# Designs tried in a protein design run: peptides against a protein of PDB entry 9IZ0. Part 84

Target 1, 345 residues: chain A of PDB entry 9IZ0
Amino acid sequence: ITCLGSNGHTYKQLVKGGNDDLRQDAVMEQVFEQVNGFLRSYRKTSQRNLSMRTYKVIPLALKTGVIEWVQDTIPLGEYLDSAHKVYHPKEWSLSTCRKLIAEKQMEDLETRLKVYDLVCRHYRPVFRHFFLESYADPVQWFTTQTNYARSTAVASVLGHVLGLGDRHGQNILIDKTSGEVIHIDLGIAFEQGKKLPVPECVPFRLTRDVVDGMGITGVEGVFRRCMEFTLETLRREEDSLLSVLEVLRYDPLFSWLISPLRRMKKQKMQLENFNQPESGNITTDASRDPKIQRNNVSGESEAERAILKVRQKLSSTLSVEASVGELIRIAQDPSYLALMFCGWS

## One batch from the design tools (peptide; aimed at target 1 R98 L196)

Design b2_p29_4 (made by RFdiffusion4)
Pose (drawn by RFdiffusion4):
Structure b2_p29_4 (pose): chain A 304 residues (1-257, 299-345), chain P 29 residues (1-29)
Amino acid sequence: ITCLGSNGHTYKQLVKGGNDDLRQDAVMEQVFEQVNGFLRSYRKTSQRNLSMRTYKVIPLALKTGVIEWVQDTIPLGEYLDSAHKVYHPKEWSLSTCRKLIAEKQMEDLETRLKVYDLVCRHYRPVFRHFFLESYADPVQWFTTQTNYARSTAVASVLGHVLGLGDRHGQNILIDKTSGEVIHIDLGIAFEQGKKLPVPECVPFRLTRDVVDGMGITGVEGVFRRCMEFTLETLRREEDSLLSVLEVLRYDPLFSWLGESEAERAILKVRQKLSSTLSVEASVGELIRIAQDPSYLALMFCGWS
Amino acid sequence: SSVPSFEELLDEKYKEILEEVEEKLEEEE
């Protein structure tokens, strides 16, 4: 539902009747805003203007809340389906991949990796072409690319830290003229998903297409640097963060999918921010664990 | 075909568990 504005600008409101965890999304957005404040009060984490982008959430009811449909965007999942067909029509469709993996579900590890390798060899990455031929001449394109890299890196590091759940393309919105990414529908949090009926391996969203969209350079450069600066900044302001997560723990609103998984979740948060391992080594291991095909094969259908 | 969300998978699994409990109650009856 799109309404005008007194200043003359239209605002789009996305109202949902489905039982999306909009209250959890709201509290998570509050944490994200406070993180933006942390990144604001520091030299390195603000020269890059890095921020985990937040979309305003106004949940009137958990089942029937209303959120801000962000200014003109194309969701990642709804995108690169058309781009896949237009750019690579010869290659296989999502139908062949999907249920072919469906045949992979009951198979062993080697079979799962083999079939995944085959399908991934068939379906070359295509998201790299969104930032080309869409935004503008090169300066704006590069600004948009670095904005996407930074925003996705910060969002991914924060999701790994807070154990964010679903990370399909249907839950990612790319801005357009700016390029900052907006994660949507973050209902599953505090390590809720891996432990699904169907298990996962990847800690944060990192497919081949996503790393192809970061530019010619994969996730080694601006992405890693932004991730590591985010990790160090989050560690330096760790006390305030755990304080925020604690106040989340004591209230019966945040979903942690007497004693609760929230305690162990924040302990894992502390471990993830623990200074025992160098931050650079932590970022390196995170990139490796998110990029390796062995982990990616077991994730789920698609996710090429 | 479509790809279910995580939430949908949880809902589906939970509904299956409830059905199993209902079947057992029916058998006992």

Design b2_p29_4_s2 (made by RFdiffusion4, then SolubleMPNN; from b2_p29_4, 17 letters changed)
Fold by OpenDDE base, seed 4:
Structure b2_p29_4_s2 (fold): chain B 345 residues (1-345), chain A 29 residues (1-29)
Amino acid sequence: as target 1 above (345 residues)
Amino acid sequence: PKIPSAQELLEEAKKKEEEEERKRKEELE
């Protein structure tokens, strides 16, 4: 929809409804705005204009609201699928890669690593072409690639610290003007991605295509340094960040747990993306509600555990450089990426 | 085209890898 603002400006708005937890998105965007305050206050981050890109979320109800349409963006996954068809038309399709990973999802780690390596050899990175295609001027190319690496670094640190899940290529937008990343669909936070049917094992998305977009230096240089400065800022502002999260402990509308409906929706989407529609009536005999033992872990005890886990991630036990080095290592480790739904791109 | 089975893809890829490794050996001899 197009809305007329009180200022006389027209804004393009996306109305989301149904099962999208726009309240979680709105709360996480508020957390990002507070973190952006910390990044602006600290010299090392402010001098680099480091920020988490935010978008306006107006929750109208628990599952409905208006999201400001981010103009001039593309989902990372949409670009990658299109670019891969152009640059590598003889390689495997995304559907072939997905099928192969899915058919082996129940196999051992060694088999899954072999399958992941095979998929990687038949689905090469292409995201470098985004910058080469979009920016003919070398200064704009360098600036936008730098902005991409910076914004990805901030999002990676925040994604790790806040335990953001569901970071697939459709939930990461690229701003075509700035090259910055915009994370959307924030309803899986505080490590609840580990409770998905395919558990998330990486701290953030740092797949081969995410790295390919950083240019010739890959993770080295701008990305690594900006992760270090971001983590240094968050460690400095630990008490302030924890105080912001403590406010969410008392928000009755904020869920520290993944909703059963969202878990089921993700499970269904994972299954449907693997099954071509063979017309088989999967009579979902709804009768076997797996008694998810609601371990009556009070929502309070989950909030406390989440906040404790944030504090642990901000620990100064390791240097900033050592912590960032380990995060980058884990995020690129084939032993984790091979276990992901789409770890190859 | 039907998406081949995982087994067919693995076998095709192994054959290509063995053929590439053979070609590399033949180029080094």
Scores: peptide ipSAE 0.023, ipTM 0.538, DockQ to the pose 0.015
OpenDDE base, seeds 1, 2, 3, 5: peptide ipSAE 0.000, 0.000, 0.012, 0.015; ipTM 0.298, 0.256, 0.369, 0.377

Design b2_p29_4_s3 (made by RFdiffusion4, then SolubleMPNN; from b2_p29_4, 21 letters changed)
Fold by OpenDDE base, seed 4:
Structure b2_p29_4_s3 (fold): chain B 345 residues (1-345), chain A 29 residues (1-29)
Amino acid sequence: as target 1 above (345 residues)
Amino acid sequence: PEIPSLKELIKKAEEEKKKKEELEKLEKE
């Protein structure tokens, strides 16, 4: 929809409805704005203009609202699918890669690693071409690639610390003007992605294409250093960040847990994305209420556990460099990427 | 009582933090 603002300007708005937890998105965007405050207050991060790119979410109801349409953006996954067809027209389709990974989903790690390697050899990275295509001026090219690496570093640290899930290529937008990443669909947080039918095993998305966009230095350039400065800022502001998260304990509408309905929706979308024919009669035998042991863990105890995990991730037991080094290692580890829905791009 | 919006609670936490930082400055002078 197009909305007329009180200032007389027209704004493009996406009305999102249905089972999407726009309240969760709105809350997470507010947490990101607070973190952006911390990043602006610290010299090492402010000098680099480090921020989590945010968007306006107006929740109209619990699961409905208006999202600001981010102009001049493209989903990472949409760009990668298009670019891969252009630059590698003889390689496998995304659907072929997905099918092969799905067919081996229940196999051992060794078999899954072999299939992942096979897929990686037939689906090469292309995201470096985004910057080469979009920016003819070398200064703009360098600036936008730097902005991409910076924004990806901030999003990676925050994604890890807050336990953001569902970080697939359709939930990561690229700003075509700035090169910055914009994370959307924030309704899977505090490690609830580990409860998905395909559990998330990586701290953040650092696939081959995400790295390819960083240019010739890959992770060892701007990205690593900006992760370090971001983590250093968050460790310094630990008590402030925890105080912001403690406020969420008093929001009875904030979901610390993935809802069964959202889990089922994500399961269905994962199955559909695998192009598995619906040959399974999902007999809606509504009678097997899986006793989700509602362990009578009060919503307060789930919030407390989530906040404790955030505190643990901000621990100074390891240096910033060692912590970032380990996060980057895990995020690129084939043993974790082979377990993901789309770990190859 | 209406549960304060997250924005109001965050604003209150920022005001409390700012007061604490002002107190810590006064204790160092």
Scores: peptide ipSAE 0.022, ipTM 0.402, DockQ to the pose 0.012
OpenDDE base, seeds 1, 2, 3, 5: peptide ipSAE 0.009, 0.000, 0.008, 0.000; ipTM 0.374, 0.231, 0.343, 0.270

Design b2_p29_5 (made by RFdiffusion4)
Pose (drawn by RFdiffusion4):
Structure b2_p29_5 (pose): chain A 304 residues (1-257, 299-345), chain P 29 residues (1-29)
Amino acid sequence: ITCLGSNGHTYKQLVKGGNDDLRQDAVMEQVFEQVNGFLRSYRKTSQRNLSMRTYKVIPLALKTGVIEWVQDTIPLGEYLDSAHKVYHPKEWSLSTCRKLIAEKQMEDLETRLKVYDLVCRHYRPVFRHFFLESYADPVQWFTTQTNYARSTAVASVLGHVLGLGDRHGQNILIDKTSGEVIHIDLGIAFEQGKKLPVPECVPFRLTRDVVDGMGITGVEGVFRRCMEFTLETLRREEDSLLSVLEVLRYDPLFSWLGESEAERAILKVRQKLSSTLSVEASVGELIRIAQDPSYLALMFCGWS
Amino acid sequence: EEELQKVYVELKEKELEEKEEEYKEAREE
């Protein structure tokens, strides 16, 4: 539902009747805003202008809330389905991949990796072409690319820290003229998903297409540097963060999918921010664990 | 266990498709 504005600008409101965890999304957005404040009150974490982008959430009811449909965007999942066909029509479709992995579900580890390798060989990455031929001449393209890399890196580090759940393309919106990413429908949090009926391996969203979209350079450069600056900044302001997560713990609103998984979850948050390991080593291990095909094969259908 | 996993996969796929339809309609509006 799109309405005009007094200043003359239209605002789009996405109202949902489905039982999306919009209250959890709202509290998570509050945490994200406070994180943006942390990144604002620092030298390195603001020269890069890095921020975990927030979309305003106004949940009138958990089942029937209303959120701000962000200014013109194309979701990642709805995108690169058309781009996959247009750019690589010869290669296999998502249908062959999907239920072929469906045949993979009951198979052993080696079979799962083999079929995944085959399908991934068939379906070359295509998202790298969105930033080309769409935005503008090169300066704007590069600014958009670095904005995407930074925003996705910060969102991924924060999601790993807070154990954010679903990370399909259907839950990712790319801005367009700016390039900052907006994660949407973050209902599963505090390590809710891996422990699904169907298990997962990857801690944060990192497919082949996503790393192809970061540029010619994979996730080694601007992405890693932004991630590690985010990690260090979050560690430096750790006390305030755990204070925020504690106030989330004591209220019966945040979903942690007497004693609760929330306690263990924030303990794991502390471990993730623990200074025992160097931050650079932590970022390196995170990139390796999110990029390796062995982990990616067991994730789920698609996710190429 | 197997039946639960299969049913869950179908449920998850359906939810993803519904999200795509809602986003498509919201984009067109």

Design b2_p29_5_s1 (made by RFdiffusion4, then SolubleMPNN; from b2_p29_5, 15 letters changed)
Fold by OpenDDE base, seed 4:
Structure b2_p29_5_s1 (fold): chain B 345 residues (1-345), chain A 29 residues (1-29)
Amino acid sequence: as target 1 above (345 residues)
Amino acid sequence: EEEERLKYLKEREEELEEKKKLFREARKE
């Protein structure tokens, strides 16, 4: 839809309907705005304009709302699929890579590492070409690549601390004007990605293509330093951040757990991306709900566990440098990436 | 520092123009 603002400007808005709870997105965007306040308050983050890129979300009901249409964006996964076909036309298709990883999903770690390595050799990184194609001027190229590395660093720290899940290439937008990343579909938070049918094992997305976009230094230099400054700021503001999350504990509209419907939708999407469309009537025999013992863990006890995990991630037991170094190591570890739905790009 | 940055930016400008040329040639085939 197009809305006329009170300022006389026209704004494009995306109306989402379906099973996606836009209240989760709206709440996470509010948390990001509070964190952006903390990042503006400290010299090390403020002088670099470090922020989580936000967008406006207006929830209208449990499954409907309006999202701000972010102009001049592209999904990372859409760019990567297109660019890979251009730069590596003799390599495997994304569908071939997905199929091979799926066929080995139930196998041991050694077998999954072998297929991951095989896929990586036949699907090389291309994301550096985004900056090379999009910016003619070297100053614009360097500025936008720097903005990408900075925004990815902020999103990586926040994604880890808040336990953001479902960080696939369609849920990460690239702003074509600034080079900044915009994270969308925020309804899997507080480690609920570990409850997906394919559990998320990495703290944030730091795949080969995400690193290739950082240029010749990769994770070293701008990305690492901006992660360190962001984590240093969040550790200083621990009590302020925990106070913001305590307000969410009492929001009756906020779910600390992944909804069974969203879990089933993601399960179907993960299965359908692996099966060619065989027109088979899969009668959803709803009967094998595994008896997840409904331990009557009150919604309060899940919120308390989530807040405790955030506090643990902000612990000063390790230096900022050591903590960031370990996060970068884990996020790039083939033993974790081989377990992911799309850990190769 | 600033001279090395300017040198790096120029080397990247040349690499960028060569890649744009290759990309324009590859899109014409």
Scores: peptide ipSAE 0.021, ipTM 0.483, DockQ to the pose 0.016
OpenDDE base, seeds 1, 2, 3, 5: peptide ipSAE 0.015, 0.010, 0.020, 0.017; ipTM 0.465, 0.431, 0.516, 0.456

Design b2_p29_5_s2 (made by RFdiffusion4, then SolubleMPNN; from b2_p29_5, 18 letters changed; failed a check: too like the target's own chain)
Amino acid sequence: DLEERLKYLKERLEKLEEKKKLFKKAREE

Design b2_p29_5_s3 (made by RFdiffusion4, then SolubleMPNN; from b2_p29_5, 15 letters changed; failed a check: too like the target's own chain)
Amino acid sequence: DLEERLKYLEELLKKLEEKKELFKKAREE

Design b2_p29_5_s4 (made by RFdiffusion4, then SolubleMPNN; from b2_p29_5, 14 letters changed)
Fold by OpenDDE base, seed 4:
Structure b2_p29_5_s4 (fold): chain B 345 residues (1-345), chain A 29 residues (1-29)
Amino acid sequence: as target 1 above (345 residues)
Amino acid sequence: EVEERLEYLKKREEELEEKRKLYREAREE
């Protein structure tokens, strides 16, 4: 839809209908706006204009809302699929890579590492070409690549601290003007990604293509330093951040748990992305997993566990440098990436 | 075509990285 603003400007808006609760996205965007306040208050983050890119979300009902149309963006996964076909036309297709990973999903770690390495050799990184293709001027190229590394660093720290899940290439937009990342579909937070059919094992997305976009220095220099400054700011503002999350504890509209319906939808999308033919009526009789002990863990007890886990991630037991170093190591570890739905790109 | 484009883009990447180094050095001074 197109809306006329009170300022006389016309704004395009995306009306999203379906099974996704936009209230989760709206709440996470509010948390990001508060964190952007903290990032603006500290010299080390403010001098670098470090922020999580936000977008306006207006939830209208349980499954309906209006999302700001972010102009001049492309999904990371859409660019990567297109660019890979251009730069590596003799390599494997994304569908072939997905199929091979899926066929080994139930195998041991050693077998999954072997297939991940094989896929990596037949699907090379291309994301550096986004900046080379999009920006003719060297100053603009350098600025946008720097903005990408900075925004990815902020999103990586926040994604880890808040336990943001479902960070596949379609849920990460690239702003073609600034080079900044925009994270969308925020309804899997507080480590609920570990409850997906393919559990998330990495703290944030730092795949080979995400690193390739940082240029010749990769994770070293701008990205690492901006992660350190962001984590230092969040550790200093721990009590302020926890106070913001405590307000959400009492929000009756916020769900600290992934809904069974959302889990089933993500399971279907994962199966469809594997080109598994719709074999018949898997009436997933949701009645038959008896080990969902309905521990009536009150929504309060799940919120308390989530807040405690945020506090643990902000612990000053390790230096900022050591903590960031370990996060970068884990996010790039083949032993975790081989377990992911799409850890190779 | 694809190979010529890849060679052009590699050469452009090298030229841009040299310029990036110069711009970084000039900002640290």
Scores: peptide ipSAE 0.022, ipTM 0.505, DockQ to the pose 0.016
OpenDDE base, seeds 1, 2, 3, 5: peptide ipSAE 0.015, 0.018, 0.013, 0.010; ipTM 0.422, 0.473, 0.374, 0.450

Design b2_p29_6 (made by RFdiffusion4)
Pose (drawn by RFdiffusion4):
Structure b2_p29_6 (pose): chain A 304 residues (1-257, 299-345), chain P 29 residues (1-29)
Amino acid sequence: ITCLGSNGHTYKQLVKGGNDDLRQDAVMEQVFEQVNGFLRSYRKTSQRNLSMRTYKVIPLALKTGVIEWVQDTIPLGEYLDSAHKVYHPKEWSLSTCRKLIAEKQMEDLETRLKVYDLVCRHYRPVFRHFFLESYADPVQWFTTQTNYARSTAVASVLGHVLGLGDRHGQNILIDKTSGEVIHIDLGIAFEQGKKLPVPECVPFRLTRDVVDGMGITGVEGVFRRCMEFTLETLRREEDSLLSVLEVLRYDPLFSWLGESEAERAILKVRQKLSSTLSVEASVGELIRIAQDPSYLALMFCGWS
Amino acid sequence: AEAEKEELLEKLLEAHAKELKKTLDELLE
């Protein structure tokens, strides 16, 4: 539902009747805003102008809340389905991949990796072409590319820290003229998903297409540097963060999918921010564990 | 045996879809 504005600007409101965890999304957005404040009160984490982008959430009811449909965007999942067909029509479709992996579900490890390797060899990455031929001449394109890399890196690090759940393309919105990513529908949090009926391996969203969209350079450069600066900044302001997560713990609103998984979850948050390992080594291990095909194969259908 | 495997897969995906609050068609197709 799109309304005009007194200043003359239209605002789009996405109202949902489905039982999306909009209250959890709202509290998560509050945490994200406070993180933006942390990144704001620092030298390195603000020269890059890095921020975990937040979309305003106004949940009138958990089942029937209303959120801000962000200014003109194309969700990642709804995108690169048309781009896959237009750019690579010869290669296999999502139908062949999907239920072929469906055949993979009851198979062993080697079979799952083999089939996944085959399908991934068939379906070359295509998202790299969104930032080309869409935005503008090269300066704006590069600014948009670095904005996407920064925003996705910060969002991914934060999601790994807070154990964010679903990370399919249907839950990622790319801005367009700016390039900052907006994660949507973050209902599952504090390590909720991996422990699904169907298990997962990857801690944060990182497919082949996503790393192809970061540019010619994969996730080694601006992405890693932004991630590691985010990790160090979050560690330096750790006390305030755990204070925020504690106040989340003691209220019965945040979903942590007497004693609760929330305690163990924040302990794992502390471990993730623990200074025992160097931050650079932590970022390296995170990139490896999110990029390796062995982990990617078991994730789920698609996710090429 | 193939039918039993397909039934198990549908049930597993239904359980998974329910926790994701998604439809089975979004997972399969």

Design b2_p29_6_s1 (made by RFdiffusion4, then SolubleMPNN; from b2_p29_6, 14 letters changed)
Fold by OpenDDE base, seed 3:
Structure b2_p29_6_s1 (fold): chain B 345 residues (1-345), chain A 29 residues (1-29)
Amino acid sequence: as target 1 above (345 residues)
Amino acid sequence: EEEEKKEKILKLLEEAAKALGISVEELLE
C-alpha cells in the first residue's frame, strides 16, 4: 500500500497478515530508538553518526500489522548467493555446502570443524564486491563501506546485549544507498534463540562475508572502534536502558517467551536449511515435549532473567576493549561457526 | 588476483584521501 502522509510525503507500506506476531518487532524497534537517543547524546558515538537502523512497525492486531517498506535494500543472503555464482563459478553451490554441514550435524566437533574448513575452502567470501561494484566514485565507495562497518558494529553490540543471537542472511538487509545494515524479524530477543533445537551460539553474526565487507582492515579498523564506542555508551546509559526494559516487563502486549507459532516457524526453517525430511510427528509432539513444559517458566521470571542478563553484559568488570575483543573472538570462533546452519558465509 | 585486488583497493583509498584533502592514514582512522 502507498500512503500519503500529513507531511505530503508518500510512504510505501507492507500490510502483513497471518501468523506473524509483529508486537515483538515493534517493541524491539522502540528499544532501538531509545538506544539511538543515547548514541546521539554521547560525543564519541554522535560524531560518527552511530545508530541502529530502524523501520516502523505498527501492530494492528495479535498477528497483523503494517511494516514500513525499506526501499533500496537487498537481503545479505540473496546478494551473497548471487555474487558467489558470479565471482566463484567453479566453487560449490550453497546447497552443496548446506548438505555437507547437515550430513555431519550429529558428529563430534573435530569432524564438524573438518567439514566446516572444507566448505570454507570451496565457498570463498565475496561481500567486498558489493562495495566495489555498486560505487564507482572512490569517496562513495569508502563512505558506504565505512557506514557498513559502523552500522554492523552497532548492530553487533546491540545483538549481544539484547540477546538477538545469530542473524541469518535473510534477516539482515543491506541499504544500497548508504551501505548500512538493517536487522528485520526481531521476534527472537533476550537469548530466546538459545531455546531453539539448534541454539544460537554466537553473540552476533561475524562470518567471513560479514568481515569481507569491512574492507582491508577487517574487524581491526572502524568495526572494532565503533563496537567499543557503542558499548561505552551503553555502559554509561545502563540505568536508562534497564528502565526501558523494566517498562516492557509490565507491558501485557510484550511476550518474554517465544510464541509457539514463531517457534514452529523457526524449527521448520531450521529443518529446511538442513534438507531434513519433515518428520510429521515433530509438529504434533512439540506441544508435548516435557522440556518445553518445564520451560513454561512464568513470563515474569523470564523477564527478570532477561533484564539480569542485560545488566551482566553491561558490567564494567572488564574494560570496553577487553569485552569487545572477547566478543569478536567468540563471534569468529570456528568451534561455534561450524555448529551453525551457515557459519561459512 | 588477491594482490591485484589489494593494489586496486590501495589506489581507491589514495584517490578518496586525495579527494577529501587528507592522508590515507587519517582516512582509515
Scores: peptide ipSAE 0.126, ipTM 0.795, DockQ to the pose 0.013
OpenDDE base, seeds 1, 2, 4, 5: peptide ipSAE 0.123, 0.005, 0.034, 0.126; ipTM 0.795, 0.292, 0.692, 0.792; seed 5 fails the geometry check

Design b2_p29_6_s2 (made by RFdiffusion4, then SolubleMPNN; from b2_p29_6, 15 letters changed)
Fold by OpenDDE base, seed 1:
Structure b2_p29_6_s2 (fold): chain B 345 residues (1-345), chain A 29 residues (1-29)
Amino acid sequence: as target 1 above (345 residues)
Amino acid sequence: KKKEEEEKILKLLEEAAKALGISVEELLE
């Protein structure tokens, strides 16, 4: 929908309906706005203009609403697929890579690592070219690449702390004007990504292309330092952040758990993206849903566990540098990336 | 190719640093 704003500007609006939990997205955007307040109040983060990019989400009803259309953006995955065809036209297609990873999904870690390494050798990083080819002067190039590394660092810390899931290349937008990342589809939070059919094993997305966009210093430059300053700010503001999350504990419309329907939708989308032939044997084996007494863990007990997990991630038991170092190590570990839906790019 | 690209990136860093009136080392801080 296109709407005329009160300021006389025309805005594109995306109306989402159906199974997209826009209330969860709106709540997470409010949490990011509060965190952006903390980042502006702290000298080390404020001096670097560190922020999580946000967009306006207006929930209209349960699972329906209007999302502000983020203009001048491109999905990271769309750019990478197009750029890879241009810069590496003799390498494997994204479809071939996805197929090979999917065919080995049920195999042991050693087999999955071998396939991941094989895919990596036939699908090389290209994301550096976004910055090198999009900006006319060296200062704009460096500034936008720096903004990318900074925004990715903030999003990585927040993504870890809040346990954001489903961080694939279609849920990460690049702002073509600033180089900043914009995270969308925030409906998998508080480690609910571990409950997906392909469990998420990394704290945030730090694939080879995500790193390639950081330039010559990779993770050891602006990215690491900005992660450290962001984590230092969040540790300082722990009580303030926890107080924001406690308000959500009492929101009867906020879901601390991924809905079965949303899991099924994401599962179907993952299978469709793998081009797995519909094994048309939907054997409706109405095999007795074992009464797994899912202890009706009250939504309150799940909220309490989620908040406790956020507190644990903000623990000062390790230094900021040690904590960030371990997060970066895990996020780049082939043993975790080989288990992901798309860990190679 | 890879070496030529690295040389291009180093040159862009030098040009950016020069335009900002700082060293390449300070630019990367």
Scores: peptide ipSAE 0.436, ipTM 0.923, DockQ to the pose 0.013
OpenDDE base, seeds 2, 3, 4, 5: peptide ipSAE 0.416, 0.418, 0.397, 0.431; ipTM 0.918, 0.918, 0.913, 0.922

